# Ledger of designs, part 149: peptides against a protein of PDB entry 4BOS

Target 1, 163 residues: chain A of PDB entry 4BOS
Amino acid sequence: PVLTRTVVPADNSCLFTSVYYVVEGGVLNPACAPEMRRLIAQIVASDPDFYSEAILGKTNQEYCDWIKRDDTWGGAIEISILSKFYQCEICVVDTQTVRIDRFGEDAGYTKRVLLIYDGIHYDPLQRNFPDPDTPPLTIFSSNDDIVLVQALELADEARRRRQ
Target 2, 163 residues: chain A of PDB entry 4BOS as posed
Amino acid sequence: PVLTRTVVPADNSALFTSVYYVVEGGVLNPACAPEMRRLIAQIVASDPDFYSEAILGKTNQEYCDWIKRDDTWGGAIEISILSKFYQCEICVVDTQTVRIDRFGEDAGYTKRVLLIYDGIHYDPLQRNFPDPDTPPLTIFSSNDDIVLVQALELADEARRRRQ

## One batch from the design tools (peptide; made by RFdiffusion4, then SolubleMPNN)

Design b1_p30_1_s1 (from b1_p30_1, 16 letters changed)
Fold by OpenDDE base, seed 1:
Structure b1_p30_1_s1 (fold): chain B 163 residues (1-163), chain A 30 residues (1-30)
Amino acid sequence: as target 1 above (163 residues)
Amino acid sequence: SREEEEELRRRREEARREVAARRAAEAAAA
């Protein structure tokens, strides 16, 4: 079992593509971004009290219009929203810091997915198996700490390659 | 709107079920 990175297009929607990939069990769909952007906007619009200007950094309406643009980048806010939507932890391993940022870690979710982040670009992570006929895993148990260790190892290797 | 809220709730439930089902399938294949 080896944790590997699937490189998705380096566009402004890499976060959405990556999240879609892992939550759908390894389906690469670069065209998923518009719908996911709309989904996030709908969620934000549905609860203006929670998704306040203080949280969004802009008015609720402004954020909704902004996130639906094809040239805006998703970040922590969007990850948090998607974590809540899919009811799973989203763990992001950062290759620059070699640390894992966990979203939804206190929500009691039983599942987690993993992304790798270099400060600009997001890619999904998957666990491959020696048997070529065994599909990779993209959804893990929230109790699977081995996958987190593997993610850190992958990030450390990536950092060493850059330096 | 009420309709939007209901739709969002339904979508979230469906998405969660899909995630769970996908995980189950992956686990079975492992």
Scores: peptide ipSAE 0.029, ipTM 0.518, DockQ to the pose 0.018
Fold by OpenDDE base, seed 3:
Structure b1_p30_1_s1 (fold): chain B 163 residues (1-163), chain A 30 residues (1-30)
Amino acid sequence: as target 1 above (163 residues)
Amino acid sequence: SREEEEELRRRREEARREVAARRAAEAAAA
Protein backbone atom coordinates (compact mmCIF):
# COMPACT_ATOMS: atom_id res chain seq x y z
CA PRO B 1 0.00 0.00 0.00
CA VAL B 2 0.96 3.62 -0.50
CA LEU B 3 0.43 4.31 3.19
CA THR B 4 3.30 2.88 5.20
CA ARG B 5 4.41 2.46 8.78
CA THR B 6 7.59 3.82 10.30
CA VAL B 7 8.61 1.74 13.29
CA VAL B 8 9.66 3.84 16.26
CA PRO B 9 11.39 2.46 19.36
CA ALA B 10 9.21 0.26 21.52
CA ASP B 11 9.65 2.28 24.68
CA ASN B 12 7.25 3.96 27.07
CA SER B 13 7.31 7.07 24.88
CA CYS B 14 6.31 5.56 21.55
CA LEU B 15 3.14 7.65 21.45
CA PHE B 16 5.04 10.89 21.79
CA THR B 17 7.65 9.86 19.26
CA SER B 18 4.92 8.87 16.82
CA VAL B 19 2.96 12.08 17.23
CA TYR B 20 6.11 14.15 16.89
CA TYR B 21 6.96 12.29 13.70
CA VAL B 22 3.68 12.97 11.96
CA VAL B 23 3.14 16.56 13.08
CA GLU B 24 6.69 17.51 12.14
CA GLY B 25 6.33 16.13 8.65
CA GLY B 26 8.21 12.90 9.09
CA VAL B 27 10.97 13.70 11.53
CA LEU B 28 12.02 10.71 13.59
CA ASN B 29 13.33 11.91 16.92
CA PRO B 30 13.23 9.29 19.68
CA ALA B 31 14.66 11.87 22.06
CA CYS B 32 11.62 14.13 21.74
CA ALA B 33 9.71 12.49 24.58
CA PRO B 34 10.87 14.65 27.49
CA GLU B 35 9.90 17.82 25.67
CA MET B 36 6.60 16.32 24.56
CA ARG B 37 5.83 15.35 28.13
CA ARG B 38 6.65 18.83 29.32
CA LEU B 39 4.46 20.26 26.59
CA ILE B 40 1.50 18.19 27.74
CA ALA B 41 2.11 19.11 31.36
CA GLN B 42 2.29 22.77 30.43
CA ILE B 43 -1.00 22.60 28.56
CA VAL B 44 -2.73 20.82 31.42
CA ALA B 45 -1.34 23.20 34.01
CA SER B 46 -2.37 26.22 31.95
CA ASP B 47 -6.06 25.36 32.14
CA PRO B 48 -6.95 23.67 35.42
CA ASP B 49 -10.63 24.48 34.98
CA PHE B 50 -10.86 22.44 31.80
CA TYR B 51 -8.36 19.75 32.72
CA SER B 52 -10.15 18.78 35.90
CA GLU B 53 -9.79 15.75 38.09
CA ALA B 54 -12.86 14.33 36.38
CA ILE B 55 -10.97 14.29 33.09
CA LEU B 56 -7.51 13.43 34.39
CA GLY B 57 -8.44 10.90 37.05
CA LYS B 58 -6.15 12.76 39.42
CA THR B 59 -5.54 16.36 40.42
CA ASN B 60 -4.11 18.69 37.83
CA GLN B 61 -0.80 18.93 39.63
CA GLU B 62 -0.58 15.19 40.17
CA TYR B 63 -1.13 14.57 36.49
CA CYS B 64 1.52 17.08 35.50
CA ASP B 65 4.04 15.42 37.76
CA TRP B 66 3.02 12.00 36.52
CA ILE B 67 3.18 12.66 32.79
CA LYS B 68 6.64 14.19 33.09
CA ARG B 69 8.01 10.93 34.43
CA ASP B 70 10.11 9.03 31.93
CA ASP B 71 8.32 5.75 32.60
CA THR B 72 4.65 6.67 32.16
CA TRP B 73 2.71 5.80 29.04
CA GLY B 74 0.62 8.10 26.95
CA GLY B 75 -2.90 7.22 25.97
CA ALA B 76 -6.22 8.69 24.93
CA ILE B 77 -5.96 11.67 27.26
CA GLU B 78 -2.57 12.63 25.90
CA ILE B 79 -3.70 12.13 22.31
CA SER B 80 -6.67 14.41 22.94
CA ILE B 81 -4.42 17.04 24.44
CA LEU B 82 -1.96 16.85 21.57
CA SER B 83 -4.78 17.01 19.04
CA LYS B 84 -6.00 20.23 20.60
CA PHE B 85 -2.51 21.66 20.82
CA TYR B 86 -1.56 20.97 17.22
CA GLN B 87 -5.07 21.78 16.00
CA CYS B 88 -5.36 18.62 13.98
CA GLU B 89 -7.22 15.34 14.09
CA ILE B 90 -5.19 12.44 15.37
CA CYS B 91 -6.53 9.23 13.90
CA VAL B 92 -5.42 5.99 15.51
CA VAL B 93 -5.98 2.79 13.59
CA ASP B 94 -6.01 -0.32 15.75
CA THR B 95 -4.56 -3.48 14.23
CA GLN B 96 -6.40 -5.73 16.64
CA THR B 97 -9.87 -4.43 15.83
CA VAL B 98 -9.22 -2.77 12.46
CA ARG B 99 -11.02 0.32 13.65
CA ILE B 100 -10.06 3.96 13.73
CA ASP B 101 -10.37 6.14 16.81
CA ARG B 102 -10.50 9.75 15.73
CA PHE B 103 -9.46 12.40 18.21
CA GLY B 104 -10.54 15.94 17.50
CA GLU B 105 -13.01 14.91 14.83
CA ASP B 106 -15.66 17.35 16.07
CA ALA B 107 -13.33 20.31 16.50
CA GLY B 108 -13.38 21.43 12.88
CA TYR B 109 -9.68 20.94 12.21
CA THR B 110 -8.61 21.01 8.58
CA LYS B 111 -5.71 18.59 8.99
CA ARG B 112 -5.29 15.05 10.25
CA VAL B 113 -2.40 12.76 11.09
CA LEU B 114 -2.44 9.01 11.51
CA LEU B 115 -1.00 6.53 13.97
CA ILE B 116 -1.18 2.76 14.06
CA TYR B 117 -1.69 0.97 17.36
CA ASP B 118 -1.31 -2.74 18.12
CA GLY B 119 -2.56 -2.67 21.69
CA ILE B 120 0.75 -1.85 23.31
CA HIS B 121 2.72 0.17 20.75
CA TYR B 122 2.16 3.26 18.61
CA ASP B 123 3.79 3.91 15.25
CA PRO B 124 3.34 6.78 12.81
CA LEU B 125 1.88 6.41 9.34
CA GLN B 126 3.00 8.16 6.18
CA ARG B 127 2.11 8.20 2.52
CA ASN B 128 4.99 7.37 0.21
CA PHE B 129 5.27 8.59 -3.34
CA PRO B 130 6.77 6.86 -6.36
CA ASP B 131 9.03 9.84 -6.97
CA PRO B 132 12.04 9.29 -4.73
CA ASP B 133 12.62 13.03 -4.59
CA THR B 134 9.20 13.61 -3.04
CA PRO B 135 9.31 13.12 0.72
CA PRO B 136 6.59 11.11 2.46
CA LEU B 137 3.46 12.94 3.52
CA THR B 138 2.32 12.73 7.14
CA ILE B 139 -0.22 15.55 7.26
CA PHE B 140 -3.48 15.06 5.40
CA SER B 141 -6.65 16.99 4.80
CA SER B 142 -9.39 16.21 7.28
CA ASN B 143 -11.56 15.68 4.22
CA ASP B 144 -9.24 12.98 2.89
CA ASP B 145 -11.17 9.90 3.87
CA ILE B 146 -9.21 7.82 1.38
CA VAL B 147 -6.27 7.87 3.75
CA LEU B 148 -8.52 6.40 6.43
CA VAL B 149 -9.44 3.55 4.12
CA GLN B 150 -5.77 3.02 3.38
CA ALA B 151 -5.04 3.00 7.09
CA LEU B 152 -7.67 0.33 7.63
CA GLU B 153 -6.16 -1.74 4.85
CA LEU B 154 -2.73 -1.37 6.38
CA ALA B 155 -4.08 -2.33 9.79
CA ASP B 156 -5.77 -5.40 8.36
CA GLU B 157 -2.53 -6.45 6.73
CA ALA B 158 -0.70 -5.88 10.00
CA ARG B 159 -3.27 -7.99 11.81
CA ARG B 160 -2.66 -10.84 9.40
CA ARG B 161 1.03 -10.55 10.21
CA ARG B 162 0.23 -10.29 13.92
CA GLN B 163 1.75 -6.88 14.09
CA SER A 1 2.10 18.79 1.08
CA ARG A 2 4.73 21.33 1.97
CA GLU A 3 2.07 23.98 2.30
CA GLU A 4 0.19 21.81 4.76
CA GLU A 5 3.30 21.27 6.82
CA GLU A 6 4.05 24.97 6.88
CA GLU A 7 0.50 25.72 7.95
CA LEU A 8 0.70 23.22 10.77
CA ARG A 9 4.04 24.68 11.81
CA ARG A 10 2.48 28.11 12.06
CA ARG A 11 -0.38 26.70 14.09
CA ARG A 12 2.00 24.98 16.48
CA GLU A 13 3.96 28.14 16.99
CA GLU A 14 0.80 30.09 17.66
CA ALA A 15 -0.47 27.45 20.05
CA ARG A 16 2.80 27.47 21.95
CA ARG A 17 2.51 31.20 22.45
CA GLU A 18 -1.04 30.83 23.70
CA VAL A 19 -0.12 28.08 26.11
CA ALA A 20 2.78 30.09 27.43
CA ALA A 21 0.54 33.10 27.94
CA ARG A 22 -2.06 31.09 29.82
CA ARG A 23 0.59 29.46 31.96
CA ALA A 24 2.07 32.83 32.81
CA ALA A 25 -1.35 34.16 33.74
CA GLU A 26 -2.00 31.18 35.96
CA ALA A 27 1.34 31.56 37.68
CA ALA A 28 0.69 35.23 38.29
CA ALA A 29 -2.71 34.49 39.79
CA ALA A 30 -1.41 31.79 42.10
Scores: peptide ipSAE 0.034, ipTM 0.604, DockQ to the pose 0.022
Fold by OpenDDE base, seed 2:
Structure b1_p30_1_s1 (fold): chain B 163 residues (1-163), chain A 30 residues (1-30)
Amino acid sequence: as target 1 above (163 residues)
Amino acid sequence: SREEEEELRRRREEARREVAARRAAEAAAA
């Protein structure tokens, strides 16, 4: 089995598209962003004590209005929220540093998904199988450390190619 | 694995129900 990258559109919503892809088992839907932005806003609005200004860097209401815009970028805060919502680890391998940032690692989730990040753009990762009739896997066991090694190898190769 | 995907699906559905319930509660309180 080989870990591969699926390139999603380089728009302001690449994080949401990538997360949607991996948590839905490999469904590419660039139109998912508006709904996911609203989902995040609803979660944040529902718990102003947890999602405080100290965490958000802005008031709860300001964040909700901001994240729902179609031209704002998702980042670590949104990944953390989505990890909690989908009840899985979200592992982001960075091609610039060749390191993995793990979100939800202390929550005891049994599942993990993987993204690749170049400092600007997010893409989803998937495992392909030799059997063409077996669909790619995007959801892994949280005990599968081999996939993390493969992700690091993929990121290192991407760094060498500057892509 | 298939089992892991099924578990994640169940968790997503449960989470969506929770968010919907919170939304309804917020609307009632507003």
Scores: peptide ipSAE 0.033, ipTM 0.598, DockQ to the pose 0.022
Fold by OpenDDE base, seed 4:
Structure b1_p30_1_s1 (fold): chain B 163 residues (1-163), chain A 30 residues (1-30)
Amino acid sequence: as target 1 above (163 residues)
Amino acid sequence: SREEEEELRRRREEARREVAARRAAEAAAA
């Protein structure tokens, strides 16, 4: 089994598309972003004390209006929110630093999904199997350290290709 | 695995219910 990258459209919603892909078991749905943006806004609006201006960088209401726009980028805040919503770790391997940022690691989730990030674009990661009849795996055990190693290897290779 | 996906689906559904409940509680308190 090999960990591979699925390239999603390089639009303002690549994070949402990537997250949707991995949490749905490998479903590429570029049209998922509006609903996910609304979902995030709803979650943020539901807890203004937790999602404060200090965390959001803007008022709760301003953030909600902002994230629902079609042209705004998702980042660490949105990943954290989605991790909580989907009840899984979201691990992002950065090709620039060859490090993994783990979101939701302290929540006790038993599952994790993986994204690859190059500084501007997010793509989902999946494990492919030699048997074509076995569908790719996008949801891993939170105890699966092998997949993290494979992600780092993939990121390192990507970095070398750019250098 | 299918089981893992099903588990995640169940967790998402539970999370959605929790968010909805929280939203309703906040609305009621306002």
Scores: peptide ipSAE 0.034, ipTM 0.601, DockQ to the pose 0.021

Design b1_p30_1_s2 (from b1_p30_1, 19 letters changed)
Fold by OpenDDE base, seed 3:
Formats: C-alpha cells, sequence, structure tokens
Structure b1_p30_1_s2 (fold): chain B 163 residues (1-163), chain A 30 residues (1-30)
C-alpha cells in the first residue's frame, strides 16, 4: 500500500475541499466549500462563550462574517472545529518542516484522516492498494502509526521537490 | 450552557442538511 496525494484546486477553499474528501471516503467536491464555511460559522455562532475573541482573534460575529467569505483561508481554528464535528483526528503533515500537527489527539477518537500542507495549500492523503477493485482508504485507525510514518516520508519527498 | 448546546445541535443538523443539498446539486450539474 502506498500513501498518495490527491491535488485539489488551488482556490481559497482547499482546506474545506481536502477535509470533505477524506471524511467522505475519497469524494472530490470543490463545491462543498460554501456550505462547509456556513457550517463552521453556525457552530461558532452557537457558542460565543467557548468561541471567544481570545480564541478567534476577532469577535464572534466578525469571525462568522469572515469565514463565510469565499476568499478567506481556513486554518487551525477551522481544522479543530471540523475535527470535533466529524469526530475524528485530523493530522496535517507539513512539507516545510516534515512534521505532523495533530488536531483532536486528546479527544479519544478511533479514526484519523490526513492532510498535507505546504504553507499555503492543503491536499488530502489516501492509501492506495495494489488491488484495483479495492478503493483508496482515507479514514485510518487512530492506532495506525504506519500511516503517520508514510505521511512523513511523503512530506520529505515533497520538500525535496519543493512541493 | 444548555441553550448553547441546543443551538449547536440545531446548527449542526442544519449544516449537514445544507451540505448534503449542495452536494446533490453539484453532482446533478455535472
Amino acid sequence: as target 1 above (163 residues)
Amino acid sequence: SEAARRALEAAREAARAAVAAAKEAAEAAE
């Protein structure tokens, strides 16, 4: 089995497209972004005590208006929210540092998904199997540390290629 | 708070429905 990268469009919503891809088992749908932005805004708006200005770096309302724009990037806050929403660990391997940032690692989730990040763009990761009739895997066991090693190897290769 | 919990649940359900609808619309357009 080989861990591979699926390149999603380099638009302002690559994080949302990538997350949707992995949590839906490998479905590429760039049109998912507007509603995922709305989903995040609704979650944030529903709990202003938890999602405070101290956490958001802006007022709750300002954040909600900001994230619903079609030209704003998602980041750590959005990943954390999506991890909680989908009840899975989201692991982001950074090609610049060849390190993995784990979101939801302390929540006790049994599943994890993986993204690759180059400092600007997010892409989803999947495991391909030799059997062509076996679809790629995007949702892994949280006990599968081999996939993390493979992600680091992939990131290291990407770094060498300036990806 | 309990109010916040209920609001969160309602928001999540509405969001899931909206995402599903958007997905279907996108697939139909292809």
Scores: peptide ipSAE 0.024, ipTM 0.552, DockQ to the pose 0.027
Fold by OpenDDE base, seed 4:
Structure b1_p30_1_s2 (fold): chain B 163 residues (1-163), chain A 30 residues (1-30)
Amino acid sequence: as target 1 above (163 residues)
Amino acid sequence: SEAARRALEAAREAARAAVAAAKEAAEAAE
């Protein structure tokens, strides 16, 4: 089994496309972004007391309008929300630092998914199997640390390529 | 459905906690 990345479109919605891909078991749907953006906006709008300017960097309403644009990026806030919504740990391996940021680590989820991030673009990670009849795996056990090691290896290799 | 509504509310609450934790982690890394 080998951990690989699936390159998704660089259309400013790569985070959403990537998350959708992994949580849906390997379904590439670039058209998923508008609904996912709306979902996040809905959650944020539902609690303006918590989702304040201190958290969002802008007013609640401004954020909701901003995140629903098709050319704005998601970050830690969006990943955190999606982690809880999908009830899984989202692990982001950064090719610039060769580190993994784990979202939802303390939530006690039994499942984890992985993304690779280069500073501007997100791609989903998957485990491929030699058996052609076995589809790639995108949802891993939260106890599967091997997949994290493999993700770090991918990131390290990517960093070396840029040097 | 009622079940869907409750699930959404639970997700929202959990999301708030996650956001706070993520922010704290980011600040600690600076």
Scores: peptide ipSAE 0.024, ipTM 0.569, DockQ to the pose 0.020
Fold by OpenDDE base, seed 2:
Structure b1_p30_1_s2 (fold): chain B 163 residues (1-163), chain A 30 residues (1-30)
Amino acid sequence: as target 1 above (163 residues)
Amino acid sequence: SEAARRALEAAREAARAAVAAAKEAAEAAE
């Protein structure tokens, strides 16, 4: 079993595409982004008291309009919301720092998914199996810390390639 | 739909604490 990277389009919606890929078990669908952006906006709009300007860096309404654009990037806020929506831990391994940022780690989810991030672009991670008839795994146990080690190794290799 | 509304509410409630924590962590890391 080897953890591998699936390269998604390097567009402004790579976060959404990557999240959709892993939570849907390996379905690549870049067309998912508009709906996911709208989902985020709906959640944010529904709670202006929490999603304040202090949290968003802009007004609630401005954020909702902004995130629904096709040329804006998602980040920690969006990942956190998606983690809760899909009820899974989202682990992001950064190839620049070779560290994992875990979202939803304190929520008690039984599942985790993994993304790899290079500072601007997100890609999904999957576990491939030696048996070609066994499909790749994108949803892991939240107790599977081996996959986190594998993600770090993958990120370290990516970093070395850039050096 | 009603089901969709309930799902949205659940997602909102679940997301609330996580967003704040994520922002704090990001700021502390800088």
Scores: peptide ipSAE 0.052, ipTM 0.603, DockQ to the pose 0.021
Fold by OpenDDE base, seed 1:
Structure b1_p30_1_s2 (fold): chain B 163 residues (1-163), chain A 30 residues (1-30)
Amino acid sequence: as target 1 above (163 residues)
Amino acid sequence: SEAARRALEAAREAARAAVAAAKEAAEAAE
């Protein structure tokens, strides 16, 4: 089995497309972003005490209006919210640093998904099997540390190619 | 749809504590 990258469109919604891909078992749907943006805005708006200006970098209302735009980028805040919504750990491997940021690791989720990030763009990761009849896997056990090692190897290779 | 609604409610309640720490860690890693 080999961990591979599925390249999604390099638009402003690559994070949302990538998350949707992995949590839905490998479904590529670039049109998912508007609904996911609204979902995030709804969650943020529902808890202004926690999602304060200190966390958001702007007022709660300003953030909600901002994230619903089709040309704004998602980041750690959005990943954290999506991790909670989908009840899974989201692991992001960075090709620039060859490090993994784990979101939701303290929540006790039994499942994890993986993204690859190059400082600008997000793509989903999947495990491909030699048997063509076995579909790719995008949802892993939260105890599967082998997939994290494979993600680091993939990121390291990507870094070398970009240099 | 009903499952999504329940998940949304759970996400809202669980939202407190992880976002700030996660953001800081991600920014430090970049």
Scores: peptide ipSAE 0.065, ipTM 0.638, DockQ to the pose 0.022

Design b1_p30_1_s3 (from b1_p30_1, 21 letters changed)
Fold by OpenDDE base, seed 4:
Structure b1_p30_1_s3 (fold): chain B 163 residues (1-163), chain A 30 residues (1-30)
Amino acid sequence: as target 1 above (163 residues)
Amino acid sequence: SAAAEEALRAARRAAAEAVAAAKRAAEAAA
């Protein structure tokens, strides 16, 4: 497929780097992580009644301190929050299961972005074009299911390589 | 607007709740 992954650093902030990459149209900036972590913490801190230990797995304050560390991993909670913040569907294709987890799928967003996940690392996905002067596309229509098929193909190939 | 901000907050809460529910379901199915 013409859908490809851009390998981002495995520096514990790959989720944030990958999300930033796709929502900003293909800008690789590993330095974005501290600000994105702070953004998540700010949102969580703003509603301590909802973002309780039952949701976070730790107290609101503990979570905020934890997520702002440079060596902690973002996950589904962070993806969900970022989906709502950026008002787009975030689709994560998992190479271990060859499944796509869709965050924000019922929100009515018109845009979707894609990540690939191998169990310990996130990378962004992009559509490349034959014309080298045309930059890769990272933001897709939420109606573009072809890109989801291509993502599954990438995941399936990755899974086969590991077997 | 204030209304838009409140809607965003509500949406964020709904998303977080869905994630929490999924986690609980996965744990129960393990």
Scores: peptide ipSAE 0.025, ipTM 0.545, DockQ to the pose 0.022
Fold by OpenDDE base, seed 1:
Structure b1_p30_1_s3 (fold): chain B 163 residues (1-163), chain A 30 residues (1-30)
Amino acid sequence: as target 1 above (163 residues)
Amino acid sequence: SAAAEEALRAARRAAAEAVAAAKRAAEAAA
């Protein structure tokens, strides 16, 4: 088994496409972004006490309008929200630093998914198996720390290639 | 907080159909 990267379009919505890919078991659908943006806006709007200006960097309403634009980038706030929505840990391995940021790690989720980040772009990660008839795995046990090591190795290789 | 979690659950339920529709469309196109 080997951890591999699936390159998604660099269309400002790469985070959403990448998250959708991994949480849906390997479905590549760049058209999912508008729905996911609206989903996030709905969640944020539903809890103005938690999603305050201090957290969002702008008013709740301003954020909702902003995130629904097709040209705004998702980041840590959106990952945190999506982790809660999909009830899974989202692990982001950074190729620049070869470090993993874990979102939802203390929530008690049984599953984790992995993304790779280069500072400006997100891609999903999947485990490929030697048997070509066995479909790739995108949802891992939250106890599978081996996949995190594999992600670090993949990120280090990407860094060496300036990717 | 419990209140925040309840609000999130409500939002999840409200958005579930839209996400499901997107999933079905993606699967049909595969």
Scores: peptide ipSAE 0.022, ipTM 0.555, DockQ to the pose 0.027
Fold by OpenDDE base, seed 2:
Structure b1_p30_1_s3 (fold): chain B 163 residues (1-163), chain A 30 residues (1-30)
Amino acid sequence: as target 1 above (163 residues)
Amino acid sequence: SAAAEEALRAARRAAAEAVAAAKRAAEAAA
């Protein structure tokens, strides 16, 4: 088994496309972003006490309007929200630092998904199997530490290629 | 359904907690 990346479109919604890909078992759907943006806005709007200006960097309403635009980027806040919504740990391996940031690691989820991040773009990761009849795996056990090692190796290779 | 709505509420609460944790981590790393 080899961990590989699927390159998604380099648009402002690459995070959403990447998350959707891994949580849906390897479905590439660049059109998923508007709905996911709406979902996040709905969650944020539902709890203005928690999602304060201190957390969002802008008012709750401003954030909701902002995140629903098709040209705004998702980041740690959005990943955290999506981790909770999909009830899975989201692991982001950074090719610039060769480090993994784990979102939802303390929530006790049984599942984890992996993204690769280069500072300006997100891509999903999947495990390919030698048997062509076995589809790639995008949802891993939260106890699968091997996949984290493989992600670090992949990130290191990407860094060497400046990718 | 009521069950679906409760699940969504629970997810929202958990999301908020995760956001807070992520924010603290980001601030510590800065």
Scores: peptide ipSAE 0.024, ipTM 0.579, DockQ to the pose 0.020; fails the geometry check
Fold by OpenDDE base, seed 5:
Structure b1_p30_1_s3 (fold): chain B 163 residues (1-163), chain A 30 residues (1-30)
Amino acid sequence: as target 1 above (163 residues)
Amino acid sequence: SAAAEEALRAARRAAAEAVAAAKRAAEAAA
């Protein structure tokens, strides 16, 4: 089994496309972003007492309007919300630092998905199998530490290639 | 139901706390 990267379009919604890909088992849909942005805005708007300005860095309404724009980039806040919504760890391996940022690691989820990040772009990761009849895996056990090691190796290789 | 609403509120609180923690971690790493 080999961990591989699927390159998604380098648009303002690469995070959403990447998350959708891994949580849906390998479905590439670059048009998923508007609905995912709406989903995040809906979750945030549903509880303004908890999703406060202190958390968001802007008013609840301002954040909701901002995240629904097609030219705003997702980050840690959006990943955390999506982790909770999909009930899985979202692990982001950074090629610049060769480290993994784990979102939802203390929530007790049994599943994890992996993204690779280079500072300006997100891509999804998947495990390919030698058997051509076995489809790639994008959802892993939260106990599978081997996949994290493989992700670090992939990131290190990308760093050496200046990616 | 009241129980369902409370469960939803609890889930939202947990999500908000996770977001806040992630934001603080990101800020510390910046």
Scores: peptide ipSAE 0.024, ipTM 0.559, DockQ to the pose 0.020

Design b1_p30_1_s4 (from b1_p30_1, 22 letters changed)
Fold by OpenDDE base, seed 1:
Structure b1_p30_1_s4 (fold): chain B 163 residues (1-163), chain A 30 residues (1-30)
Amino acid sequence: as target 1 above (163 residues)
Amino acid sequence: AEAERAALEARRAAARAAVAAARAAAALAA
């Protein structure tokens, strides 16, 4: 088995496309972003006490309007929200630093998914198997630390290639 | 909004079930 990167479009919705890919078992759907943006806005609007200006960097209403635009980028706040919504740990390996940021790691989720990030763009990660008839795996056990090591190796290789 | 959330949750659950069935005999460790 080898951990591989699936390149999604380099548009402003790459985070949403990447998350959708991994949580849906390897389905590439760049058209998923509007629905996911609206979902995030609905969640944020429903809890103004937690999603405060201090957290959002803008008012709750301003954030909701902002995230629903088709040209705004998702980041750590959106990853945290999506982790909670999908009830899984989201691990982001950074090719610039070769480090993993783990979202939802203390929530007790049994599953994790992985993204690779280069400082601008997000892509999903998947495990390919030697048997070509076995479909790639995108949802891993939260106890599978080997996949995290593989993600670090993949990120290090990407860094060396300036990818 | 609520309908969309429920739909996404249902699709996620279906995807997990499909993945589990497809990989019942797969060795996950490399």
Scores: peptide ipSAE 0.025, ipTM 0.597, DockQ to the pose 0.018; fails the geometry check
Fold by OpenDDE base, seed 5:
Structure b1_p30_1_s4 (fold): chain B 163 residues (1-163), chain A 30 residues (1-30)
Amino acid sequence: as target 1 above (163 residues)
Amino acid sequence: AEAERAALEARRAAARAAVAAARAAAALAA
């Protein structure tokens, strides 16, 4: 089994496309962003006490309007929200720092998904199997730390290619 | 394992339903 990167379109919705890919078991749908942005806005709007201005950096309403724009980029806040919604850890490996940022790690989720980030773009990660009849795996056990090591290896290789 | 897989599929189904609902809500707001 080999951990591989699936390159999604380099647009302002790459985070949403990548998350959708991994939580749906390897479904590439670049058109998912508008609905996912709306979903995030609905979640944020539903709990203004939790999603406060202090957390959002803007008022609850301003954030909801902002995230629904087609020219805004998703980041840590959106990843945290999606982690909670899908009830899984979202682990982001950064190719610039060769570090993994875990979202939802304190929630007790039994599953994790992985993204790779280069500072301006998100892509999903998947485990491929030698048997072509065995579909790739995108959802892993939260106890599977081997996949995290493999993700770090991919990030390190990417960094070396830039040096 | 079977129970966990079933739970995952149920969660995916719920997620798809939520996205569909979000789409419908957006259409109504348009």
Scores: peptide ipSAE 0.033, ipTM 0.606, DockQ to the pose 0.025
Fold by OpenDDE base, seed 3:
Structure b1_p30_1_s4 (fold): chain B 163 residues (1-163), chain A 30 residues (1-30)
Amino acid sequence: as target 1 above (163 residues)
Amino acid sequence: AEAERAALEARRAAARAAVAAARAAAALAA
């Protein structure tokens, strides 16, 4: 099995497209962003005690208005929200540092998904199998440390290619 | 692979429902 990168459009919604891809089992849908932005805003608005200004860096309402814009980029806050919503660990391998940032690692989730990040752009990762009739896997066991090693190897190769 | 997909099916279904609801709410707010 080989861990591979699926390149999604380099638009302001690459994080949402990438997360949607991995949690839906490999469905590429660049049009998912508006609804996902609205979903995040609804989650944040529903719990102002947890999603405080200290967490958001801005007021709850300001964040909700900001994330619903079609020209704003998602980041760590949105990843943490999506990890909690989908009840899975989201692992982001960074090609600049060749390190993995794990979101939801302390929540006890049994599943993980993986993204690759170059400092501005997110792409989803998938495991391809030798059997051509076996579809790629995007959801892994949180005990599968091999996939993390493969992600680091992929990131290291991307760094060498300056990708 | 199939077992892994099945394990998250309920969350996927819930997510699709939530996205549909969010879309409807956005349409009403427009």
Scores: peptide ipSAE 0.024, ipTM 0.584, DockQ to the pose 0.028
Fold by OpenDDE base, seed 4:
Structure b1_p30_1_s4 (fold): chain B 163 residues (1-163), chain A 30 residues (1-30)
Amino acid sequence: as target 1 above (163 residues)
Amino acid sequence: AEAERAALEARRAAARAAVAAARAAAALAA
């Protein structure tokens, strides 16, 4: 089995497309972004005490309007929300630092998904199998540290290519 | 293991339903 990267469109919604891809088992649907943005806005609006201006960097209402725009980028806040929503760890391997940021690691989730991030763009990661009839795996056990090692290897190789 | 799989499938179904609801709400607001 080999961990590979699937390149999704760089259309300002790559985070949402990538998350959708991995949580749905490898379904590429760039059209998912507007509805996922609305989902996030609904969650944020539902808990103004938790999603405060201090957390959001703007008022709750301003954030909701902002995240629903088609040209705004998702980040750590959105990843955290999606981790909670899907009840899984979201692990982001950063090719700039060759580090993995784990979202939801303290929640006791049994599943994890992986993204690769280059500072501007998110892509999903998947495990391919030798048997072409076996679809790639995008959802892993939270105990599967091998996949994290493989993700770091991908990031390290990407970093070396850029140097 | 099967329980975790079932929970995951339920979460996926709930997510799809939530997205559909968001779409419907957007249509009403537009």
Scores: peptide ipSAE 0.021, ipTM 0.560, DockQ to the pose 0.026

